# Peptides against a protein of PDB entry 7RZF: the designs that were tried, part 282

Target 1, 358 residues: chain A of PDB entry 7RZF
Amino acid sequence: PFQEEHLKQLYKIVPIKDIRNLYVTFPIPDLQKYYKSNPGHYLGHLIGHEGPGSLLSELKSKGWVNTLVGGQKEGARGFMFFIINVDLTEEGLLHVEDIILHMFQYIQKLRAEGPQEWVFQECKDLNAVAFRFKDKERPRGYTSKIAGILHYYPLEEVLTAEYLLEEFRPDLIEMVLDKLRPENVRVAIVSKSFEGKTDRTEEWYGTQYKQEAIPDEVIKKWQNADLNGKFKLPTKNEFIPTNFEILPLEKEATPYPALIKDTAMSKLWFKQDDKFFLPKACLNFEFFSPFAYVDPLHCNMAYLYLELLKDSLNEYAYAAELAGLSYDLQNTIYGMYLSVKGYNDKQPILLKKIIEKM
Target 2, 358 residues: chain A of PDB entry 7RZF as posed
Amino acid sequence: PFQEEHLKQLYKIVPIKDIRNLYVTFPIPDLQKYYKSNPGHYLGHLIGHEGPGSLLSELKSKGWVNTLVGGQKEGARGFMFFIINVDLTEEGLLHVEDIILHMFQYIQKLRAEGPQEWVFQELKDLNAVAFRFKDKERPRGYTSKIAGILHYYPLEEVLTAEYLLEEFRPDLIEMVLDKLRPENVRVAIVSKSFEGKTDRTEEWYGTQYKQEAIPDEVIKKWQNADLNGKFKLPTKNEFIPTNFEILPLEKEATPYPALIKDTAMSKLWFKQDDKFFLPKANLNFEFFSPFAYVDPLHSNMAYLYLELLKDSLNEYAYAAELAGLSYDLQNTIYGMYLSVKGYNDKQPILLKKIIEKM

## One batch from the design tools (peptide; made by RFdiffusion4, then SolubleMPNN)

Design b2_p26_3_s3 (from b2_p26_3, 16 letters changed)
Fold by OpenDDE base, seed 5:
Structure b2_p26_3_s3 (fold): chain B 358 residues (1-358), chain A 26 residues (1-26)
Amino acid sequence: as target 1 above (358 residues)
Amino acid sequence: SLAEKRREELENSLTEEYQNFLDALL
């Protein structure tokens, strides 16, 4: 277990690859026995959220961070880590203290709002979807994975324990959240900019690093993190599928797309799935405009329009992806291409959101 | 699971150097 001397430390690490990462790590208790409630997953869901009012959204708006991941990792026996990892921009590398301040502001927002049962239910539903449609792993990989899991879970629960949340435990969420404090932090910055500025070498892999104590003034700044009004809890994910019914194969099902509608303004082709039998669909739309590529101005306008449309849809992209939906928008020489893919149940909702932004 | 995806994303986001560094400090 990390003693106080191992906390409030900053590590400057030289990578082999040209990468810039910030790791904010918190030692937490072993949560394995709480797998049915998985409080670390709940917190990782919120901290790693990419929607409006998320930590990532704000850090991206500052130009400091490209990506963010948050979650629990196994440690040595008797403890785990909660890690927030961000991919840093060049500018973000200069603002590490402020990035971490924003992390603590978001964590403080989570404390102020308290544990939300609806968020737990959303995590439960997303995990249930993922479990239901988990591809059958190859037998050898599956058996080896099960053998590892059998050490942690009852035999009857081994297949489901990693996926099925059963118990909302706000007390455990608060307990983990109470460990996410500046006094319990270990910070690592990974950047080639530290080359030639390190004084230690890791024994096993030869990784060059420098260790420094985080100044008490900086710790105090993070401890006094206020509520940033830009941070909000996510809205409920409307894209989570609930209907997984597979329609029976029609007797006259064609092996190729059949033209089912032909009008002056539209043609529609349809093919029923005869192979995969999943509650998924692919909707592909090609829009034709005689003006799309008439001249360079129209080409540029069409490009800018799609970029603005994509930007306006970013608020839904993450929620759709979490729910197993995706969309794509592309310029074509004739106009625009739109694709919507994934679980069929909520595709009409996503399609409506796209159309409302067009 | 989303937990597995995030764990996998977290694990994949942990550079080999940092993972090794964490493991060596344990």
Scores: peptide ipSAE 0.109, ipTM 0.820, DockQ to the pose 0.710
Fold by OpenDDE base, seed 3:
Structure b2_p26_3_s3 (fold): chain B 358 residues (1-358), chain A 26 residues (1-26)
Amino acid sequence: as target 1 above (358 residues)
Amino acid sequence: SLAEKRREELENSLTEEYQNFLDALL
């Protein structure tokens, strides 16, 4: 169990691989009994959010972080960890104190806004979608997983307990959020830059590391983390499907795409799903331009256009992905390819967003 | 679930060295 002596510690770890990671870890109570409300998932949803005003968006804008993951992890009996893991840039490795300050600023924003029932409902809806369309796991993996889950959940709930949120518990969200404080932090930095600067070796794997106390002045800076006006709660995810109706197979359904529209400017091919019977669709668009690859200048312009378009769509990419939608944009020899895949209900919304950015 | 995916992402984001290090420190 992490005693007070194990808190406010910085670990500098030498990896075998050339990686740069920052792990900010908080010991939290065992939340397993609160699976119906899952306050750790709520916080992991917000802290790990990738939309505008998120922690990741700001840290990316600084050039310090490539990726961010936040969530609860099982610990030893009677406690869990809340971990924020970031992939560091070379520049980010120099700004670890400031990165952690931004983490505490975001956490302070979550405290200031308080628990949001609509965010819980969004998590509930996303989990319900994921449960409804959960692929059948391989029997061996499924059996092993169920055996593990049976230690924690009633038999009747084992199949649903990981997915179905039932209870909004703002008190539990606040309780976990109250553990996400600088006085309760354990920091690990993983980088080859610490090679030859370590004084300890881990017994099991021979991992070289250095342990240092985080200075009280640094802890105090993090404790005094002000509200950063760049941090905002996410907007509601507009891409979460609500209609899962599967249309009956048409009598004229062909085993191959049929031409259903032919105009001077467009051809439309359609194939109904005759195999999977899922409320999903694949929309594929090929755009043809005689100018796209006519010369090196136009080729470069088409490339830059697509990169700018992708960048302009990043604000929707994460929300779409969470909702089981994806898009792909590629340059082709003749122009551009667009693909939109996933649940059909909200595909028109995503497609409209893409077209509005074009 | 999204929670499961995030746990898997978190677990997958934990390098073997860090997992081993966490386990050794527990």
Scores: peptide ipSAE 0.172, ipTM 0.841, DockQ to the pose 0.745
Fold by OpenDDE base, seed 2:
Parts: structure tokens; C-alpha cells; sequence
Structure b2_p26_3_s3 (fold): chain B 358 residues (1-358), chain A 26 residues (1-26)
């Protein structure tokens, strides 16, 4: 168990690589026995969310952070860590205290809203999709993995335990949230900017570091983190597939794309999948404009239009990615290219969102 | 799973120096 002397500490670490990372770490109870509810995964989903009103969105808007990962990690016997890791910009390295304040403001927002069963259900559904379409692991790797997992799960559940959420446990979510407090924090900053400013060397690998107590005034600032109105829970992910039906191969199915529609304004080619037999599709659209590259002005307008369109679609990008959907938009010498790929069930929804922004 | 992916992402996001540092503090 971490004693008070191990908490509220700041570590300044010199990396070998030119990286800037902030690790905000909280000791938490061992959650392995709660795998059916997985409260650490629930919290990692929300804290690591990339959509509008997320922690990452706010920190990116300030130019302080590039990426954010949140989740649980195994520790020694009887405890785990909850870690929030961010990739820092040069400017973000100067604002670590304020970054951590925003983390606590987001955590306070999660406390204020309370555990959401719909968020748990989305995590469950996303895990079920991932399980259903898990590629067959190589037999040797699979056997070794199962042998390791058998230490943690009943034999009958080993195949599913890592994927299938079964129980919504708001009490456990609140219990973990109660551990995510400033008085329970360990902060590590990894940056070459600490070179020549360290006073300790780690015994095993020779990593140079400095350890400092976090000032009580800073801890108190984080303890008094108010609700920041910029932080919001994500909206429901409308792109999560629910229908996985594979249509039978048509009798007239061709091994190559067939022209199924030919009009003055459009041509449509179609090929049914005859190889993979997955509930996935690829939609590719090429738009032709005689004006797209007629002169530098039109070229710049077409570029600007596409950049604005991409920006307007960013609100859906992360939710689509989580659901196994992707889109791509590119300028071409003839106009524009659009691609939509992934599970076919919700592709019409994503395509409609794209069209509504065009 | 998403949990596995996030675990892998988290594990991959942990620098060797920080992992070693965590392990040394355990």
C-alpha cells in the first residue's frame, strides 16, 4: 500500500528518446475480480474519449496536448494503477499544473453526472463487436495467452471474459472515481528538458530523475477544481453496428465490378463480396467538376472547401472509428473523392452526416 | 476487445523509462 510519503509526488524523468509525456497516476484497488463490470474500462472510455466536450478536445484546443490515453494498469499484488497519459507539446510542458487541473475538472464532471448505464451499454456493444470479429490468433500464441488468462478467469469464461461486459456496477464506478483525487496522485513528467537538472539515478536501468513533493497549494488548487462548462459527456454513438447479416451471393454476381447504373450524371459499379463474407462494405465516390482545377483560384477554393468539410465532420470521426467505420475525403485533379468503409449497417447514417455537411 | 486495445495503447504509451520507474517503485 502506498503510504502518504509515496503520494502527492512529482517525478521529473529524462528520457532516452525525444519525447514529452505527462503521467498522472492513481493507486486503485485490484479490479481484476470485477472484470464482468470493468469499472476501470468505463472510466478509461470517458476520460480517454476524443469527441466534443472531452478532456482531450479541451487540451488540444489549448495547444497543450496531442494525444491522451486513460486506463487501468496492473501493479503489484493487491492494487492497480489508473493512469492518464498525455503527449505534451512544448507549450503543454509549461502548463502541466493547468493540464492536471483540467483532468480533475473532467473527473468532477463525471462525479456530478454519475454513472451512466447507456455508456456501459455502448462499451458492452463495442466489446461484443470486437469479440465477434476477433481474428483467429495463431494457435501457439493463443495457447500461451489462454494459459496466462487462466490465472485470472474461470476456464469456462477465458474465451469471453476480456470482451463481454455483463454487469452494470455504478457503485464500483463511483468507488474508482473516489480514488481519482489530488491527495492520491503521483505525477511523472518525461522530458529531455530535465537533462542536467536531476539528482537521482534509477538503479535498474540508470534512468535519471528528480523527485519533488507537489506543493500543498497546488494540491489544494486541484482539490478545489470546479465544474468546467466546456466538459460534457459524449453523445450516444449512433454508428455502433447491430445488424451483422451477410446477404447471400447473387446468382449473377460477377468477380469484377459491374455497371449497375448509367445516367447522364452518374455511373455506379457494384461488386458483391465473394471472399471475406463480412458484414462490411466499401463505398467510393468520385465527383467530377470541370472547374476544380481550371485555374489556381478554383483549385484553392476546392481545397478550402474540403478542409472546411473535414473540420465540420470531426465531431463524428471518433465515434465512427470506435464503431469500426471510417471515411476519407481527398481533392483530385478532377474534383473530389469520398470513401466510406467498415461495417455496412450504419454506413448510411455516416454517409447522410457527410452529405448534410456538404 | 476495446479494453485490450486500450490496455495495449496504454502499455504502448508508457515509455520504457516510466515502466521501469513504476516497477522500481513497487
Amino acid sequence: as target 1 above (358 residues)
Amino acid sequence: SLAEKRREELENSLTEEYQNFLDALL
Scores: peptide ipSAE 0.152, ipTM 0.827, DockQ to the pose 0.667
Fold by OpenDDE base, seed 1:
Structure b2_p26_3_s3 (fold): chain B 358 residues (1-358), chain A 26 residues (1-26)
Amino acid sequence: as target 1 above (358 residues)
Amino acid sequence: SLAEKRREELENSLTEEYQNFLDALL
């Protein structure tokens, strides 16, 4: 168990690879017994959110962070860790204190808003989708995984325990959130920039590091993290599928795409799935413009248009991905290609959003 | 699950050096 002497520590670690990472780690209680509510997943969902008003969105806007992951990790017996990991830019490496301040501002926003049942419900729905359509793992791996899980869950729940959220427990969310405080922090910065500036070597792997106490002034700065008005809870994810109906195979179903619409302005090819029987679809659109590649100016304008379109759709990308939807936009020599893939139920919503931005 | 994905993403995001460092502190 981490003693007080292990808290409020900064570790500067030299990696073998040229990487820049910041790890902000909090000791938390063992949450295994609370798997039905999974408060650590709830917090990881919000802290690791990538939508507008998220922690990552703000840190990206400053050019300090490329990626962010947040969640619980198993520790030793009787405790876990909550870890926020960010991939740092070169500039972000200079702003670690301010990055961590923003983390605590976001955490403070979560405290101020309190636990949201609708967020729990989205997590539940996303887990239910993932469970329902979980690919059959390789039998050997699946059996080994089940055998391991049997130590933690009742036999009847082993297949579902990792997926099924059953209980909204705001008290447990608040309990974990109360552990995410500056007085309970361990910070590690991984960067080659610390080469030749370390004074310790880890015994098992020979990792070179320096350990420093975080100054009380810095801890106090993080403790006094105010509400940053840029941080907002995510909006409801409109892309989460709810209809999983599989349409019966048509009698006239062809093994290859059939031309079902042929007009002067459009051709439509359709193939029904005859193999997978999943509530998924692939929509592919090729747009033809005689002007797309007439000259370098038109080519550059078509490229710029697509980049602007992609940028305007970034607000939906993460929510779509979480819901098992994806889109792709590419320039072609004839114009533009659009692909929408994933669960069919909410594809029309995503397609509409794309068309509204075109 | 999204929880599994996040756990996997978190686990995959932990550098070997940091994982080792965490394990040494446990």
Scores: peptide ipSAE 0.200, ipTM 0.851, DockQ to the pose 0.692

Design b2_p26_3_s4 (from b2_p26_3, 11 letters changed)
Fold by OpenDDE base, seed 5:
Structure b2_p26_3_s4 (fold): chain B 358 residues (1-358), chain A 26 residues (1-26)
Amino acid sequence: as target 1 above (358 residues)
Amino acid sequence: SLFEKQREKLENSLSDEYKNFLDALL
């Protein structure tokens, strides 16, 4: 267990690669015994959320952070870590204290709202979907995963323990949130900007670092993190599939896409799946515009349009991805390509959201 | 699972230097 001397520390670490990362790490109790409620993953889901009013959304809006990940990591000897990791911009590297303040403001928002059973239920539903299709998705890493899981779970639960949430435990969520405090923080900044400014070398790998105590004034600033009105809990994920019906193979099913509609404005090809038998579909749209290739200006405008369209869809992209839906938008020499892939049930919802932004 | 994806995303986001640093402090 980390003693008080190991808490409230800042580590400046020199990487080999040109990366800029901030790691905000909290020692937490071993949560393995609570796998049925998984409070650490509940918090990781919310802290790592990418939707409107998320921590990432606000930090991106400031130009300080590119990506954010939150979650639990196994430790040694009966403890874990909760880690919030962000990819820093050059500007973000100058605003680390304020980034961490926003992290504590978001954590304070989670405390103020309290544990949400509907969020737990969404996590449960997402895991149930993943479990239902686990064996049908080619597990390239299945054998190595099972060996690791067997150390943590009873044999009878090994197949289900990582997927089945059974118990909503608000008390455990609050218990973990109580560990996510400034007095319990370890901060690491990984950046080449610390080259030649370090005074220690890690013994095993030779990593150069500097260790500093975080000033009490900074700790106090984070302890007094107020509610930031920009932070909101995520909305319900509309993309979670509920219908998994597989239609019977048609007698006239073709081994290749058949032209099923031919009009002056559109051609439609369809192929029924005859191999995988999954409740998944791939929708591919090619849009043709005579203006897409007229001149360099139109090409640049078409490029900028798709970039803006992608940016406007980011609010849905994350929720869709969590639900096993994806989309892709690309410029073509003739116009635009759109693809929507994943579970078929909620594809019309995602497609509608895309069209509404076009 | 969602949790596996979160864990994998976290693990993949951790630099080798930071992983090594965490392991060395354990």
Scores: peptide ipSAE 0.399, ipTM 0.905, DockQ to the pose 0.729
Fold by OpenDDE base, seed 3:
Parts: sequence; C-alpha cells; structure tokens
Structure b2_p26_3_s4 (fold): chain B 358 residues (1-358), chain A 26 residues (1-26)
Amino acid sequence: as target 1 above (358 residues)
Amino acid sequence: SLFEKQREKLENSLSDEYKNFLDALL
C-alpha cells in the first residue's frame, strides 16, 4: 500500500513514443466485494463522461485535452487505484495544475449533487442491454476469463456479475468520492519534454523519470476547488434501447437489397435480416453533390465540413456508443457517406441529431 | 458490459511506460 510518502507526488516520465499524458491517480480500497453496486465504475462513468457540462467538454474547450478516461484499476495487496487519464495538447502540458484543479472542481460538483439513483439505473440498463446481446466469445478466451472471475464471484453469479447491477449504494459512492482528494493524489506526466531533465531511472524497464513533491500551496489550491458553474451532471441517455422486438421475416424477403422507394431525389434499398435475428439495423446514406469534388477548394471545404460536423456530434456520439449505437461519416468522390448502426429502437433519434447538425 | 468497456478503455489509455512505472512502484 502507498504510504504517506508516496502521496502528493509528481512524477515526470520520459516516454519512448511521442505522447503527452497526465495521470491523476488515487489509492482507493478494494471494491471487488461491492461488485453488485460498482461505486468505482459509477464514478468512472461520470468523470469520464463526454457530454455537455462534462470534465472533458470543459478541458477540450480550453484546448488543453484531447481525450479523457476515468475509472478503477486493480492494485496490489487489496487496494485499487482510481485513475483519471488525459491526453494533453502542447498547451495542456503548460496548464497541468489548472487541469487538475478542474478535475477537483468536477469531483466537488459530484459531492455537491450527491449520488444519483437515476445514473445508477442508467448504468444498470446499459449493462442489461450489453448482457442480453453479448456476442459469444471464443471458447478459449471465455474459459480463461471465467477462470479469472471465479476468484471474485460465486459460481452462480459468474456469468452475470459483470453485467447486472443489483444494489444502489450511495454510501459506497460517497466513500470512494472521499478518497478522490488532493491529499490522496499521485500525479504522473508522461512527455518527451522531460528528456534530459530527469534524475532517476526505473530499474526494470530503464524508464527515465523525475520525482517531485507537489507544493503544499498547490495541494491547498486543489483543496479549495470551488464549484465551477460550467460543470453539470449529464442528462439521461436518450439512446438506451427499450424495444427489442424482432419483426417476423417477410414472405417476400429477398436475399439481396430490394428497391423499395424510387424518387427523383432518392432511392431506398432494404434488406431484412435473415441470419442474425437481432433488434439491430444498419442505415447507410450516400449523398451525391455535383459540387462536392468539382475543384480542390470544394473538395477541401467538403472535408472540413465533415470534420466540423463530426466534432459537433461528439457529445451525442459518446451517449450513442454507450447505448450500442454508432455512426460514421466519410467523404466520397461524389459527396458524403453516412452510416448509423446498432440497436434499431433509438436510431431515429441519433439520425435526427445528425441531420439537425448538417 | 459498460464496466468492461470502461476498464478496457482505461487499460488501453495507459502508456506502456506508465504501466511499467506503476507496477514498479507497487
């Protein structure tokens, strides 16, 4: 277990690859016995959220962070880590203290709002969907995974324990939140910018690093993290499927796509699933424009348009992905391609969001 | 599951240097 001497430390690490990462790590109790409530995953879901008012949305708006991941990791000797990892921009590397301040402001927002049963229920529903439609893993991989899980779960629960939440435990959520404090922090920054500025070498892999104590003034700044009005709890995920009805195979079902609508401006092809019998659909749209690739300027404008469109959809893309929906947008020599895939129930909602941004 | 995806996303986000460093400090 990390002793007090290992807390409030900053590690500057030199990578082999050209990467810029910030790791904010908190030692937490072993949560394995609380698998029915999964308080660490509840917090990882909120801290790692990518929607409006999320930690990531604010840090991206500052130009400091590209990506954010939050969650629990197994440790040694009956403890775990809660880790917040961000991919840093070059500018973000200069603002690490302020990035961590924003992390503590978001954590303070979670404390102020308290545990939300609806968020737990959303996680429960998402996991129930994932369990119901879990693809059959390869037998060898599945057996190895089960063998590992048997150390942690009763035999009767092994198949469901990772998917089925049973107990809302606000007390355990608060207990983990109480460990996410500046006095319990370990910070690591991974960047080539520390090359030639290190004084230690890790024994096993030869990783060059520098260790510094985080100044008490900085710890105090993070302890005094106020409520940032930009941070909000996520809204309910509108993409979670609730209807799993599989329509019967039509008598006239073709083995190939059939033209079901032909107009001056559109053709619609349809093929019913005759193999998988899942409540999933794949919607593919090809848009044709004579102007999309008429010259290099229009080609570049069409490229930039799709990049901006994708960026404007990132908030919905995350919630959709959690719910088992995905989209893809590509430039084509004739215009653009849109694909919407996943559970059919909420595809119209995602499609509407995409079209409203177009 | 959501939790498997979260764990996998976290594990995949950890650089080899940080994993090695974390393991060496444990």
Scores: peptide ipSAE 0.404, ipTM 0.906, DockQ to the pose 0.772
Fold by OpenDDE base, seed 1:
Structure b2_p26_3_s4 (fold): chain B 358 residues (1-358), chain A 26 residues (1-26)
Amino acid sequence: as target 1 above (358 residues)
Amino acid sequence: SLFEKQREKLENSLSDEYKNFLDALL
């Protein structure tokens, strides 16, 4: 367990690779016994959310952060860590204090809104989908995984414990959220910019670092983090599948795609799945334009169009990905290619959103 | 699961230097 002397510390670490990362770490109690409610993953889902009004969206809008991950990590001796990790831009490296302020503003927003049962239910539904359609692991790997899990879970729950949420525990969410405070913080910055500016070497791996106490004024600034009106809870994920019906194999089903529509404006090929029998589909669209590759100007316009289209769809990309949907948009020599893949049920919703932005 | 994905995403996001640093301080 970290003593008070190990809190409110800043570590400047020199990496071997050219990386820029900020790690904001909080010691938390061991949450293993709370696996049925999983409050650490609830908070990791919200803090790590990538949709509009998320922490990442704000930090990206400032050009300070590329990616954000939040969640719990196992510790030693019956404690865990909650970690918020961001990939820093060069500019973000200069704004670490303000980035952390925004983290505490988002955490303060979570305190103000309180635990949300609907968010828990979405996590439960997503895990239920993942459990229902989990791929069969290799038998040896699966056996070894089960053997490891038996140390943590009752035998009757081993197959389900990692997937099934059973208990909404707002008290435990609040308990973990109460540990996410500036007085309980450890900050690490990993950057080559600290080369030649370190005064310590880690004994086991030889990592060069500098340790500094975070000034009390900075801690107070983070403690007084206000509600930032730019931060919002995520909206309901409309892409979560609920219908898993598998249509019967048609008598006319072919082993290859069959041309089922042939018109002056479109050709449609269809192949029913005859192997996997999953409630998944792949929709592939090739759009042809005689102007797509006529000259360099048209090529550049087509490129710019797709980049703008992708940008306009960013608000849906994360929610779709969480729900097991993906899309791809590419330029082709004849126009553009669109692919939509994943669970069949909500593909029409995602496709409609894409077409509405086109 | 969502939790496995979060755990994997977090674990994969941690640099070796930071992992080592965490382990050394525990």
Scores: peptide ipSAE 0.407, ipTM 0.909, DockQ to the pose 0.763
Fold by OpenDDE base, seed 2:
Structure b2_p26_3_s4 (fold): chain B 358 residues (1-358), chain A 26 residues (1-26)
Amino acid sequence: as target 1 above (358 residues)
Amino acid sequence: SLFEKQREKLENSLSDEYKNFLDALL
């Protein structure tokens, strides 16, 4: 068990690789018995969210962070860790205290809004989709995996326990949130900037580090984290598929794409899936412009246009990805390429959003 | 699952030095 002496500590660690990471870690109770509600994964989903009003969005807007991951990790001896990990910019390395303040502001926002059943339902629906379309594992791997899972789950639940949420437990979400406090924090910064500034070496791997107590004034600053009006809960994910109907193969189905529309301005090829039998589609659009590559100016304009278009679509990209949808936009020597891939049901919604931004 | 992906994303984001450090302090 972490004693008070192990809390409110800052570790400065020298990496072998040129990396800059901040790890904000909280010891939490063992949540394995709560697999039906997964409160740690619920919090990891919100803290690790990449949409508008997310923690990552704000930290990126400041130029301090490139990526963010949040979630639970197993620990030894009947406890877990909740970890928030960020990839730091060079500027972010100078603003670690303020980054952590923003983390506590976001956590405070989660406390103020309280547990959201609709967020739990989205997590449940996403897991149900993943369960429905999970690939068959190799028999040996599957048997070994089941044997491992039997240590944690009843035999009757081993096939579903990792995928299906059953219970919304706001009490457990609040319990975990109560552990995400400054008085319960362990901070690690991994950066080559600490080379030659360490005084300890880890015994097992020889990792060089320095340990420091976090000043009480800094802890108090984080304890007094106010609500930041830039932080918002995510909106509902409109891309989650609900219809999984597979249309029957047409009598005239061709083994190759058939030209089904031919006009002066457009050609359309179609092939029905005859192999995978999944409720998925691939939409590919090639746009031809005689001006796209006429000169360097037009090339640069076409490039800039796509960069601006991609930026304008960033608000949907994460939600679409979570729902098993993706898009790709590329410059081509003839103009532009657009691809939309994934579950068929919500592709029209994503396509409409792309077209509205074009 | 979504949770497996989250766990994998977290685990893959942890540097070897930080993993070793966590294990040494447990």
Scores: peptide ipSAE 0.395, ipTM 0.904, DockQ to the pose 0.754

